# Peptides against a protein of PDB entry 2AZE, part 4

Target 1, 148 residues: chain A of PDB entry 2AZE
Amino acid sequence: AQECQNLEVERQRRLERIKQKQSQLQELILQQIAFKNLVQRNRHAEQQASRPPPPNSVIHLPFIIVNTSKKTVIDCSISNDKFEYLFNFDNTFEIHDDIEVLKRMGMACGLESGSCSAEDLKMARSLVPKALEPYVTEMAQGTVGGVF
Target 2, 101 residues: chain B of PDB entry 2AZE
Amino acid sequence: GRLEGLTQDLRQLQESEQQLDHLMNICTTQLRLLSEDTDSQRLAYVTCQDLRSIADPAEQMVMVIKAPPETQLQAVDSSENFQISLKSKQGPIDVFLCPEE

## One batch from the design tools (peptide; made by RFdiffusion4, then SolubleMPNN; aimed at target 2 P68 P69 E70 Q74; its pose is not in this set)

Design b1_p28_6_s3
Fold by OpenDDE base, seed 5:
Structure b1_p28_6_s3 (fold): chain B 148 residues (1-148), chain C 101 residues (1-101), chain A 28 residues (1-28)
Amino acid sequence: as target 1 above (148 residues)
Amino acid sequence: as target 2 above (101 residues)
Amino acid sequence: SPFKIHLSPLNKHIKLSVKLNAPPLPPP
């Protein structure tokens, strides 16, 4: 009885660890797809334009964005060395990291929300190493849980 | 029996975890390769139009923050307090505004 | 609560056209 109890504890521990790693892997895959898709998009766009965009017209990764109503009053203070910033708003704001921005741009092909069309899935698969393609498929189908 | 079943489960879970570890290593390697590729870094950008698709500057003010790794961010968004604090130890922080459309 | 900003693995920094200007923080 005690032996079985010990093994059940270990089983639960491993299941939890696997679940965490599974989540981490999914995020890494999404990041990879998003980044490669972004690079591919921009490469194609620059080729079509036969030039890169003006330097001050683009934001290179990494970044985060903060948005709020244009009516929101923002009081900002910065240190002289620009190591510290303090923003005070009189209303609510939103923060988005670059990965979230890329996802909302569709750079992850809708894989993050299970909204992959056949074409989206094809694109997603094309942006990962062969070894990861089965997992991408499972993510799109929502069957990742079958791994364990 | 129960013991045999648990033992088998543990073996299967161990195999599954090893597979996950392998896949994660592949992913991290790919991300590092992207980070080390100069052309990829040059092309890893979004435009103001991209950001407008997320939050339209016609309705929203959009700020872009570029900070060194490990920069600490503290955000308070409640009915009484609306604040963002940024503290970097590795270099200066740059904050930009997306222009109106 | 404070947390570390999540950044992409790509860590290149660039300038934009419109820079936010703000008064400096008070000295410590």
Scores: peptide ipSAE 0.020, ipTM 0.854, DockQ to the pose 0.073
OpenDDE base, seeds 1, 2, 3, 4: peptide ipSAE 0.020, 0.019, 0.019, 0.020; ipTM 0.850, 0.852, 0.855, 0.852; seed 4 fails the geometry check

Design b1_p28_8_s2
Fold by OpenDDE base, seed 1:
Structure b1_p28_8_s2 (fold): chain B 148 residues (1-148), chain C 101 residues (1-101), chain A 28 residues (1-28)
Amino acid sequence: as target 1 above (148 residues)
Amino acid sequence: as target 2 above (101 residues)
Amino acid sequence: AATKVYNFTITNKYLFSNLPQKKFVMSK
């Protein structure tokens, strides 16, 4: 019946929405872990050095990274007010989000790829509220979404 | 019947989504708390050494972009034109290079 | 190859830039 068809469409819509939210939650968890881990690392490092690093030697979040070969020729146009930038490259470039950088730094404990060591998983769990620990475990095992 | 089954499935999915929303709320709350913690924000940085671990300046140039919220970024991937355009609505954009040691 | 244009918005929601695509590599 038409009513059943409508509900089936609704079911599919909800399943897709849930899937999207699962992805969003995973990213949020990774952000939290990576951020806290970064802060923890830097706090420890500054304590060891007995002082903070020079201000112009660090890059605070948020940021974006663009990398290209050192041989790449870049033409840059900047508006007077610095509201607009235009970069023309004669070769390929890469753009990396700040969270991507942190993941590659290991700040997310390898959770982003489901490749956590026992110690990595322990660290990851310690950096989230108790309610999120089961989800972190599922992420590490690659079993996220099994309940749905 | 079929209708009853579908209705029950939808109720179960709704419950699952609500649980998911709850977890997301917990997570976003933590992120907000971190964003409001001055000490955490002070320590929320990477170094050029960190960036070198991602892209070695011996081979790669690393450009850092710090832009205000809602800045538009357009990247063009073309054999004739490799381009990045940035347009901010709220303030100036800061772009600088990570120096090679 | 056809020209590919990617449009992102830097939202800076919460703590990170939060690009829709976390990594972009030119194909050339």
Scores: peptide ipSAE 0.473, ipTM 0.917, DockQ to the pose 0.833
OpenDDE base, seeds 2, 3, 4, 5: peptide ipSAE 0.450, 0.467, 0.465, 0.472; ipTM 0.915, 0.916, 0.916, 0.917

## One batch from the design tools (peptide; made by RFdiffusion4, then SolubleMPNN; aimed at target 2 D77; its pose is not in this set)

Design b1_p29_4_s1
Fold by OpenDDE base, seed 4:
Structure b1_p29_4_s1 (fold): chain B 148 residues (1-148), chain C 101 residues (1-101), chain A 29 residues (1-29)
Amino acid sequence: as target 1 above (148 residues)
Amino acid sequence: as target 2 above (101 residues)
Amino acid sequence: SKFYISKSIKEKIEKQKKEEEEEEEEEEE
């Protein structure tokens, strides 16, 4: 009885660890897809334009975005060496990292939100190594963990 | 019996975890390769149009922050305090505004 | 010190355009 109880505890421990790793893996996959899709998009765009965009017209990763109402008053201060910034807002703001921006741009093909069409899924699969394709399919179907 | 069943389950979970570890290694390797590829990094950019799709500068002020790695960001967004603090240890922080047009 | 935008994307673009125009003018002379 005690031995069985110990194994049950271990089972639960492993299940939780697997759950955590699944979450991490999904995020990594989404990052990979989003990044590769962005690169592919830009490569295609540059080919169509027959030139790269002006260097100052684009923002390279990594970055973060802060947005707020244009009516929001922002008090800003910076150190002399620009190593420190302080922003005070009189109203709410939003912060988005570059990965979130890419997701909202559709670079992750809607895989992150379960809105992955057949074409989106095809694109997503094409942007990952073959070994990851089954997992991408499971993500799209919401069946991740079925084998685990 | 129950013991045998649990033992089998644990073995299956171990195999599953090993598979996950393998897949994660593949992903991390791919991300590393992307970071090391100069052409990929050159093409890893967004435009003002992209940013407008997230927050239209006509309605929102959009600020882009470029900070060195390991920059500390602290944000407070409450009814009484709205603040962002940035502290870099590796270099200057750059801030840009996305134009409306 | 007071906060100033390092350089807006717009300002960078405008500067680049100006530089390109100046280079084109110099090449034409």
Scores: peptide ipSAE 0.100, ipTM 0.834, DockQ to the pose 0.015
OpenDDE base, seeds 1, 2, 3, 5: peptide ipSAE 0.035, 0.042, 0.023, 0.048; ipTM 0.830, 0.828, 0.828, 0.842; seed 5 fails the geometry check

Design b1_p29_5_s1
Fold by OpenDDE base, seed 5:
Structure b1_p29_5_s1 (fold): chain B 148 residues (1-148), chain C 101 residues (1-101), chain A 29 residues (1-29)
Amino acid sequence: as target 1 above (148 residues)
Amino acid sequence: as target 2 above (101 residues)
Amino acid sequence: MPLFAKLQGVKLPVTMKKGTPSFTATLEK
């Protein structure tokens, strides 16, 4: 019946919207965990060293990175005010964002791939508010995607 | 029947979405608080050693770009070369090269 | 200031090589 068809369309619309929000929430959670974990790591390191690292030895968020072979010839043009840059590469290059770097560093505790150990999961849970802990658990188990 | 089932599904989906919205609000609030915490921002850094997780500087040149929000990045593939264009309107762009160890 | 850099208009990571479509992206506010 047409009525049932209309409801099916609405159902599908809502399911898709929920799926999108789930993806967004997962990314936000990973960002929170990665950021807090990074801060904790650095805080501990500085405490152990009893000093902050040299200013030129660290890169503060946010940033993006471009990597290419050391053999790649790069031509760079910069405006006087440094508002414009132009890079020319004679070979392939890659672009990465900072959250990707943090994930690969393990700052997200492997939660991004569902490959976290028990200790990793414990750390991840400790870095989010209580309300988010169940969702973190679901992410670790790979059970996110169900309707709750 | 089918109509009853669909109606029930829609109600359940509505509740699920509301819960998601709530969780997202909690998460975004936490992120905003972090962005406003000066101590956290001071400690929010990586080293060139950390960047080896992406690409080993022994094999790859690693360039770091720090640009203001709304900076435009254009990447172009041409028959001659590959190009990155950065254009900022809010402030200067900083580019660093991570040295090899 | 955003916590992380987010490029709108492209999926990262991206490798620019022969055949890769040219793109324009913007750092989100």
Scores: peptide ipSAE 0.541, ipTM 0.921, DockQ to the pose 0.884
OpenDDE base, seeds 1, 2, 3, 4: peptide ipSAE 0.092, 0.094, 0.098, 0.106; ipTM 0.859, 0.862, 0.861, 0.860; seeds 3, 4 fail the geometry check

Design b1_p29_5_s3
Fold by OpenDDE base, seed 5:
Structure b1_p29_5_s3 (fold): chain B 148 residues (1-148), chain C 101 residues (1-101), chain A 29 residues (1-29)
Amino acid sequence: as target 1 above (148 residues)
Amino acid sequence: as target 2 above (101 residues)
Amino acid sequence: MPLFAKLEGVKLPLTMKKGTPSFTATLKK
């Protein structure tokens, strides 16, 4: 019946929207965990050293990374006001964002890939509000995707 | 029947979406609070050693780009080379290299 | 002051190599 067909279309639309929101929520959770974990790490490190690191030794968020072989020839042109940059590479290069760096550092506790140890999961849960803990658990178990 | 089942499903999906919206709001609120916390921002940094997780500076040149919001990045593949163009409207762009250990 | 950088208009990580489509992206904070 046409009525059932219409409802099926609506159902599918809602399911797709929910899936998109689930993906967005997961990313937001990972960002929160990664950021807080990074801050905690650095706070502890500075406390142990009894001072902050040298200014030129650290890179504050946010940032973008471009990497290429050390053999790659790079030509760079910079405007006087530094508003414009032009880089020419004679070989392949990669672009990464800062959250990816944090994930690869383990700041997201392996939650992004479902490779959490018990300790990792405990850390991850400790870095989010209580209301988000169940969702973190689901992410670690790979059970996110069902309708809840 | 099928109609009743679909109607029930839609109601359940609505409730699920509302729950997701609530959780997302919690997350965004937390992130905003972090962005406004000066101590957190001061401690939100990585080192060149950390960047080895992306690419080893012994083998790769690692370039860091810090640019204002709305900076435009263009990447072009040409027959001769590959190009990155950065254009900012809100302020200067900082680019620096992560030295090899 | 956003926490993380976002390049809108491109999927990261990206490897620019022969055949990679040229693109324009915008850095969002």
Scores: peptide ipSAE 0.497, ipTM 0.915, DockQ to the pose 0.859; fails the geometry check
OpenDDE base, seeds 1, 2, 3, 4: peptide ipSAE 0.106, 0.115, 0.115, 0.115; ipTM 0.864, 0.864, 0.870, 0.859; seeds 1, 2, 3, 4 fail the geometry check

Design b1_p29_6_s3
Fold by OpenDDE base, seed 2:
Structure b1_p29_6_s3 (fold): chain B 148 residues (1-148), chain C 101 residues (1-101), chain A 29 residues (1-29)
Amino acid sequence: as target 1 above (148 residues)
Amino acid sequence: as target 2 above (101 residues)
Amino acid sequence: MFTKLSGPSKLVMKKSSTPSTYNYTLVPV
């Protein structure tokens, strides 16, 4: 009886750990897809333009975004060495990381919401190694979460 | 019995976790390869147009922050205080404004 | 193109030449 109870506890622990790893894997897959898709897009764009974009017209990863209403007043204090910044706002703001930006741009092919077209799914699959394709398919179908 | 059943379940869970670990290793390897590829890093950028599609500068002011790894970011967003503090230890921080046009 | 922030500054929104557009100017603190 006690042994069975101990195994039940262990079972639950393992299930939770698996769930965490599943979440981590999904995020990693999305990052990979988004990144590769971004690179592909930009490569194509530069080829079409026959030149790279002007240096000050692009922001390279990694970065974060802060946005607020255009009516928001922002006071910025910067240390002399630029190691420290302090922003004071008179209203609410939002912070987004680069991955979220890429997702919102559609670079993850809508896979992040499990709502992608057949074309989007095809693109997503093409951007991952063969071993990950089944998992991408499961993500698209919203069937991720089960134990192998 | 119950013990045998639980033991079998745990073995199956172990196999499942091993499969996940394998997939994660594949994925992390791919990400590492991307980070090591100079051409990929050169092409890993967003434009002002991209940012406008996320937060339109006509309605939203957009700042882009490029900070070294391990930079501390503290944000306070309350009814009485709205503040962001950045403290880096590995180098300078750059902040950019996305123009409307 | 992006505008780089430098030194202690206050971000001030200024109305553009067109009524429907705005730009931001950095003002030293």
Scores: peptide ipSAE 0.071, ipTM 0.853, DockQ to the pose 0.029
OpenDDE base, seeds 1, 3, 4, 5: peptide ipSAE 0.069, 0.043, 0.025, 0.023; ipTM 0.852, 0.854, 0.839, 0.849; seeds 3, 5 fail the geometry check

## One batch from the design tools (peptide; made by RFdiffusion4, then SolubleMPNN; aimed at target 1 E94; its pose is not in this set)

Design b1_p30_1_s4
Fold by OpenDDE base, seed 2:
Structure b1_p30_1_s4 (fold): chain B 148 residues (1-148), chain C 101 residues (1-101), chain A 30 residues (1-30)
Amino acid sequence: as target 1 above (148 residues)
Amino acid sequence: as target 2 above (101 residues)
Amino acid sequence: SLRVNLKFTYISKDGKVTEFDKIRHLVMSK
């Protein structure tokens, strides 16, 4: 009985670890798809325009953004060497990393929410190695767990 | 028996985890390839138009932060105000506003 | 590199300190 109990504890521990790794894998897949899709989009756009965009018109990854109402008062202090910044906001603000931005742009093809059209799913599959395609399909269908 | 069943389950879970690890390695490899590809790096950008689609600049101010690796970002939620602290160890931090068009 | 690892620390109104290896979306509101 005690031995079985110990194994059950271990089983639960492993299940939780697997769950965490599944989450991590899904995030990595989303990042991969988002990045590749972004690059593909921009390559096509530049080809159509026959030139790259002006340097000051684009923001290269990586980055984070902070958005707040235009009415928000922001106090900023910056060190002389610009190694340190301090921002004080008198109202609500949001922080987004670049991946979140890409997701909201649709670069992850709606895979992050399981809201993939047939075209979205096709795109998503095309942006990952063959070995990952089944997992992408599961993510789109909300049926992740086939690894067991 | 119960013991044998649990033992078998653990073996199966180990196999499942190994499969996950393999897939994760594939993903990390792909991401690394992207990060090491000069052309991909050049094309890995968003536009102000993209940012406007996320946060409407007509109503929202969008500030972009580009920081070196290992930069510390601290967000403080207080009743008085909200605070963001950035501390870089490797170089200067670049902060700029996304222009409104 | 396409990715930068940041050390993210969040301090709640209650003074609770939470450390993250990444940030995706954070809303600071009253």
Scores: peptide ipSAE 0.321, ipTM 0.898, DockQ to the pose 0.899
OpenDDE base, seeds 1, 3, 4, 5: peptide ipSAE 0.318, 0.307, 0.320, 0.313; ipTM 0.897, 0.895, 0.899, 0.898

Design b1_p30_2_s1
Fold by OpenDDE base, seed 3:
Structure b1_p30_2_s1 (fold): chain B 148 residues (1-148), chain C 101 residues (1-101), chain A 30 residues (1-30)
Amino acid sequence: as target 1 above (148 residues)
Amino acid sequence: as target 2 above (101 residues)
Amino acid sequence: SSKSAVATLKVVGGLAKLDLPEEFKRLKKP
C-alpha cells in the first residue's frame, strides 16, 4: 500500500513536469516560427525595394519595448555608466518583449492562439523541422495536452 | 494489480518525457543556429511601424530598450507613480524612442 | 502601499524573454 502510494506521488510529479515541458516546447516552437517568418518577410521586402532599409530605421533583435501615450510624462534617471535606468511614469504604459511583439505582428501565424487559417498552418509547418510538424498541427487544432 | 499498473505508467511517462526532451532539443538547436547565422542576424529586425502597429492606438510613444542578457527589470506600482528600473551587470543599456516619432 | 515585480531578461535564440507577471506588463494609474 505504501509502495503504491509512493509511486502514485511520483506519477503525479512526472505528469506535471511533462505538462510544463509541453508549455515550454510550444513557446520554443512559436519563437522559431516567428523568427524565421520575420527573417523571411524582411528578406522579401529588401528584395522588392532592391536595397536594405536605412540603418537607423530598424531595430534588431533582441529588444524590449515600452509603449505609452505621447502625453505621458516620463522622468528618467541614468547612471553615468548607463548600467542603471530609472523611469517614472505618470500614466499607463505597456511592456513587451520581442517575442510578444512578433506574436502580435502575426509572425507566429496565429498559432499562439490556435487561430490559424489553412494558409497560416501551412506557413507554420514550413518553418519548422519535420520532426516538429506534427506538434505544430496539434497546436493549431488545440489538441496538445495529451502525453506521448 | 495496482502496483503493476503504476509501474507501467511510470515507464510510459518516462518514454513520453524523453520524446518531449528530444523535440525540445531539436527546437533549441534550430534557435541557436538561427542566432548564429550572420544573414539571419542581419535580417532579424522590426521597424518602428511594426512596433506602433501592435501598440494601443492611445499609447503610440514607443521606447526601445536594448539591454544585455541578465539585465534586471523591476516594475513598481505605487499609489504615487509607476516605475521601471533597469539594472545591468554585463554592460551598458541603450534606450531610445522610435526615430519616426 | 505598492506592488512590485522583478524579471530578468533572458535571451534565447536571439530573442528576448521577460518573465513579468501579466499584471505588470500593463500598468494603469488608478
Scores: peptide ipSAE 0.554, ipTM 0.919, DockQ to the pose 0.902
OpenDDE base, seeds 1, 2, 4, 5: peptide ipSAE 0.544, 0.547, 0.545, 0.549; ipTM 0.916, 0.916, 0.917, 0.916; seed 1 fails the geometry check

Design b1_p30_2_s2
Fold by OpenDDE base, seed 5:
Structure b1_p30_2_s2 (fold): chain B 148 residues (1-148), chain C 101 residues (1-101), chain A 30 residues (1-30)
Amino acid sequence: as target 1 above (148 residues)
Amino acid sequence: as target 2 above (101 residues)
Amino acid sequence: GSRSATATLKVVGGLAKLDLPEEFKRLKKP
């Protein structure tokens, strides 16, 4: 009985670890897809324009953004060396990392929310190594929940 | 029996985790390669138009923060005010409003 | 009273990741 109990504890530990790694892998896949899709989009756009965009018009990764109403009063304190910033807001604000921004831009092809069309799925598969394609398919189908 | 079944489960889970680790290594390696590729980095950008596309362009302002890795960010919700604190150890932080606003 | 959350900015594969609780990614006044 004790032996079985010990093995059951170990089984549960391994299952939870696998679940965590599955979540991490899914996020990494989404990041890869989003990044490559962004690069591809911009490459195509620059080729069509026959030139890169103006330097001041683009924001290179990595970044984070804070969005708030234009009416929000923001007080900012900055250290002399710009190593420290303190912002005070008198109204609602949101913070987003660039991964979230790219997802909302559709760069992850809707794979993150199960809103992946056939064309989106084709794009997503094309942006990952062959070994990851089956997993992308499982993500789109919502079948990753199992142990493989 | 129960013991035999559990033993088999553990062996199967070990194989599954090994496969998962392999896939994660592939993915992580690809991300590293992307981060090291000069052409990819040159093209890894968004525009202010992109940022406005995910927010209300008429009502929202967008502040962009370029901070070094390992920068500490603290968000505070108090009855007095909302705060964001940034502390970098690896270099200066650049903050600017989206120029095309 | 006040409540706070702290996260360290991670950069993986050139992308930024902030592991803040969702409630701190969107702060609203009543």
Scores: peptide ipSAE 0.569, ipTM 0.917, DockQ to the pose 0.927
OpenDDE base, seeds 1, 2, 3, 4: peptide ipSAE 0.564, 0.568, 0.569, 0.565; ipTM 0.917, 0.917, 0.918, 0.917; seed 4 fails the geometry check

Design b1_p30_2_s4
Fold by OpenDDE base, seed 5:
Structure b1_p30_2_s4 (fold): chain B 148 residues (1-148), chain C 101 residues (1-101), chain A 30 residues (1-30)
Amino acid sequence: as target 1 above (148 residues)
Amino acid sequence: as target 2 above (101 residues)
Amino acid sequence: GTKSATATLKVVGGLAKLDLPEEFKKLKKP
């Protein structure tokens, strides 16, 4: 019946929207964990050193990175006001945002790739509000989507 | 029947979505608070050593780009060359290389 | 041929996000 068809379309629309929101939430959670974990690491390190690191030795968020071979020839054009940059590469390069960098540093506790140990999971849970802890657990177990 | 089942499913999905929206709001709020906390921002950094740890220090050059929000980035792959274009409207872009170990 | 992608740098919670297709995050010579 037409009524059933209409409801099926709506059902599918809602399911897809929920799936998208789940993905967005997972990413936000990972960002929060990574950020807080980074801050915690650095706080501890500075306490141990009894001083902050030299200003020129650190890169504050946010940033992006480009990595390429040392042999890569890079041509760079910069506007006078430094509002515009143009880079030309003669070889392979990679672009990463800082979120990806933090993940690769292990700041997200391996939660992003299902490589979360018991200790990692404990850390991850400790870095989110109480309301988000169950979702972190689901992420670690790969059971996100149970609402379907 | 099928109609009743679909109606029930839609109600359940609505509740599920509302729960997700709530969780997303909590998470977004936390991220905003972190971005506004001066102490957190002071400690929100990586080192060149950190960056090298995720790359091959012996073979890779790491370029750091500090650009304002909403900066436009264009990547081009052509037979001629590879290209990255950056255009900012909110301020200058800073680019520097991580020193080699 | 020439392939290109454009993304706007987003900053959420102090973190940068580039919504580039994965193939453009790692460009390799053929």
Scores: peptide ipSAE 0.550, ipTM 0.915, DockQ to the pose 0.935
OpenDDE base, seeds 1, 2, 3, 4: peptide ipSAE 0.543, 0.547, 0.550, 0.543; ipTM 0.915, 0.915, 0.916, 0.915

Design b1_p30_3_s1
Fold by OpenDDE base, seed 2:
Structure b1_p30_3_s1 (fold): chain B 148 residues (1-148), chain C 101 residues (1-101), chain A 30 residues (1-30)
Amino acid sequence: as target 1 above (148 residues)
Amino acid sequence: as target 2 above (101 residues)
Amino acid sequence: ALTKSFTRTLKWLLPVRPNVPAVDPSKYFR
């Protein structure tokens, strides 16, 4: 009886760990797809333009974005060595990761929200190794999470 | 019996977890390969036009922060306090503004 | 209205960070 109870506890522990890893894997897949898609887009664009964009017109990964109303007053304090920054706002702000930017750009092909078209899914599958294709399909279908 | 069933379940869960670990290793390997490719890194950028998917500079100020890995970010957003604190341990932090179109 | 307060260590998409020259915090892209 106690042995079975111990195994039930272990079972629950493993289920939770698997759930966490599923979430982590999905994020890794989205990152891979978004990044490869971004690189592909930019490569094509530069080839068509026959030149790269001006250096100061682009933002290379990694980065974070902070946005607020144009009317928001921002006070910024910077340490001498620029290792520390302090921003004080007089109103609300938003923070976004670079990966979130890529997702909103559509670089993850809508896979992050389960809104993939047939073409989007095809693109997503083409940007991952063969071993990951089934998981991409499951993500698009919203069927990830089942543990057998 | 129940014991046998639980034992079998645990074996199956172990196999599932190992499969997840394997897939994650494949993903991280791909990302490492991309990080080692100089051309890919050169092409890993967005423009201010891309950032409009987040916020329109005509309505919002858009600030870009480039910080070293492991930089600590502290944020407070309330009716009484609106603050962002950045502390880098590995180098200087750079800040840019996206101009209005 | 919800209040947001958090501290986190920044994580990047890639394990490496490009070497970017130091610039003025008020620099605009061009």
Scores: peptide ipSAE 0.066, ipTM 0.856, DockQ to the pose 0.363
OpenDDE base, seeds 1, 3, 4, 5: peptide ipSAE 0.043, 0.100, 0.039, 0.054; ipTM 0.856, 0.868, 0.854, 0.858; seed 3 fails the geometry check

Design b1_p30_3_s2
Fold by OpenDDE base, seed 1:
Structure b1_p30_3_s2 (fold): chain B 148 residues (1-148), chain C 101 residues (1-101), chain A 30 residues (1-30)
Amino acid sequence: as target 1 above (148 residues)
Amino acid sequence: as target 2 above (101 residues)
Amino acid sequence: PITKSFTRTLKWLLPLLPNVPAVDPSKYFK
């Protein structure tokens, strides 16, 4: 019947939406872990140094980074009000957001790539509310994907 | 029958989605708490040394872009075009460079 | 040949914090 067919379409739609939300949740968890871990690291470091780092030696979130070979020629156009930038390169470049940087720094404890040791997992769990711990465990095991 | 089975499945999926939404709300709440905490904000930084995990300033030019929320970023990376366009509507964009060690 | 093109709107989880002195990227223009 047409009614059943419509419901089957809706079922598939909901399954896909759930899958998308699972991905979003995983990313949010990684962000939370990474941020909290970063803050914790820096707090400890500053305590050890008994002072904060020089103001011009750190980059506060949020940010984006762009890197390219030093041999790359860059043409940069900037509007007078600095609201608009245009960069033209003569060779390839890379773009990374701050979260990616944090991940590569290990701030997400390797949870993002399945490289989470037992100690890393312990750290990751300690940085999230209890309600999220089971999901963190599933992420570490690579078993996220089922429906509740 | 089949209709009853499908309707039950949809209800179960709805419950599953609600659970996901709840977990997401918990997570976003934690992130908001971080954003509202002055000390956390002050400590939310990386160093140029940290950025070496991405690219070595000795070999690569590393630019840091700080832009207001909702800034548009358009990038083209191909054999014919290598371009980045930034358009902000909420304020100026700042660009920094990571120095060589 | 590799081609990568994208457009996105930047969203920040945290508000912008005080900036360090900006550098003119145009200095790399040759």
Scores: peptide ipSAE 0.031, ipTM 0.855, DockQ to the pose 0.649
OpenDDE base, seeds 2, 3, 4, 5: peptide ipSAE 0.021, 0.022, 0.025, 0.024; ipTM 0.844, 0.842, 0.848, 0.847; seeds 3, 4 fail the geometry check

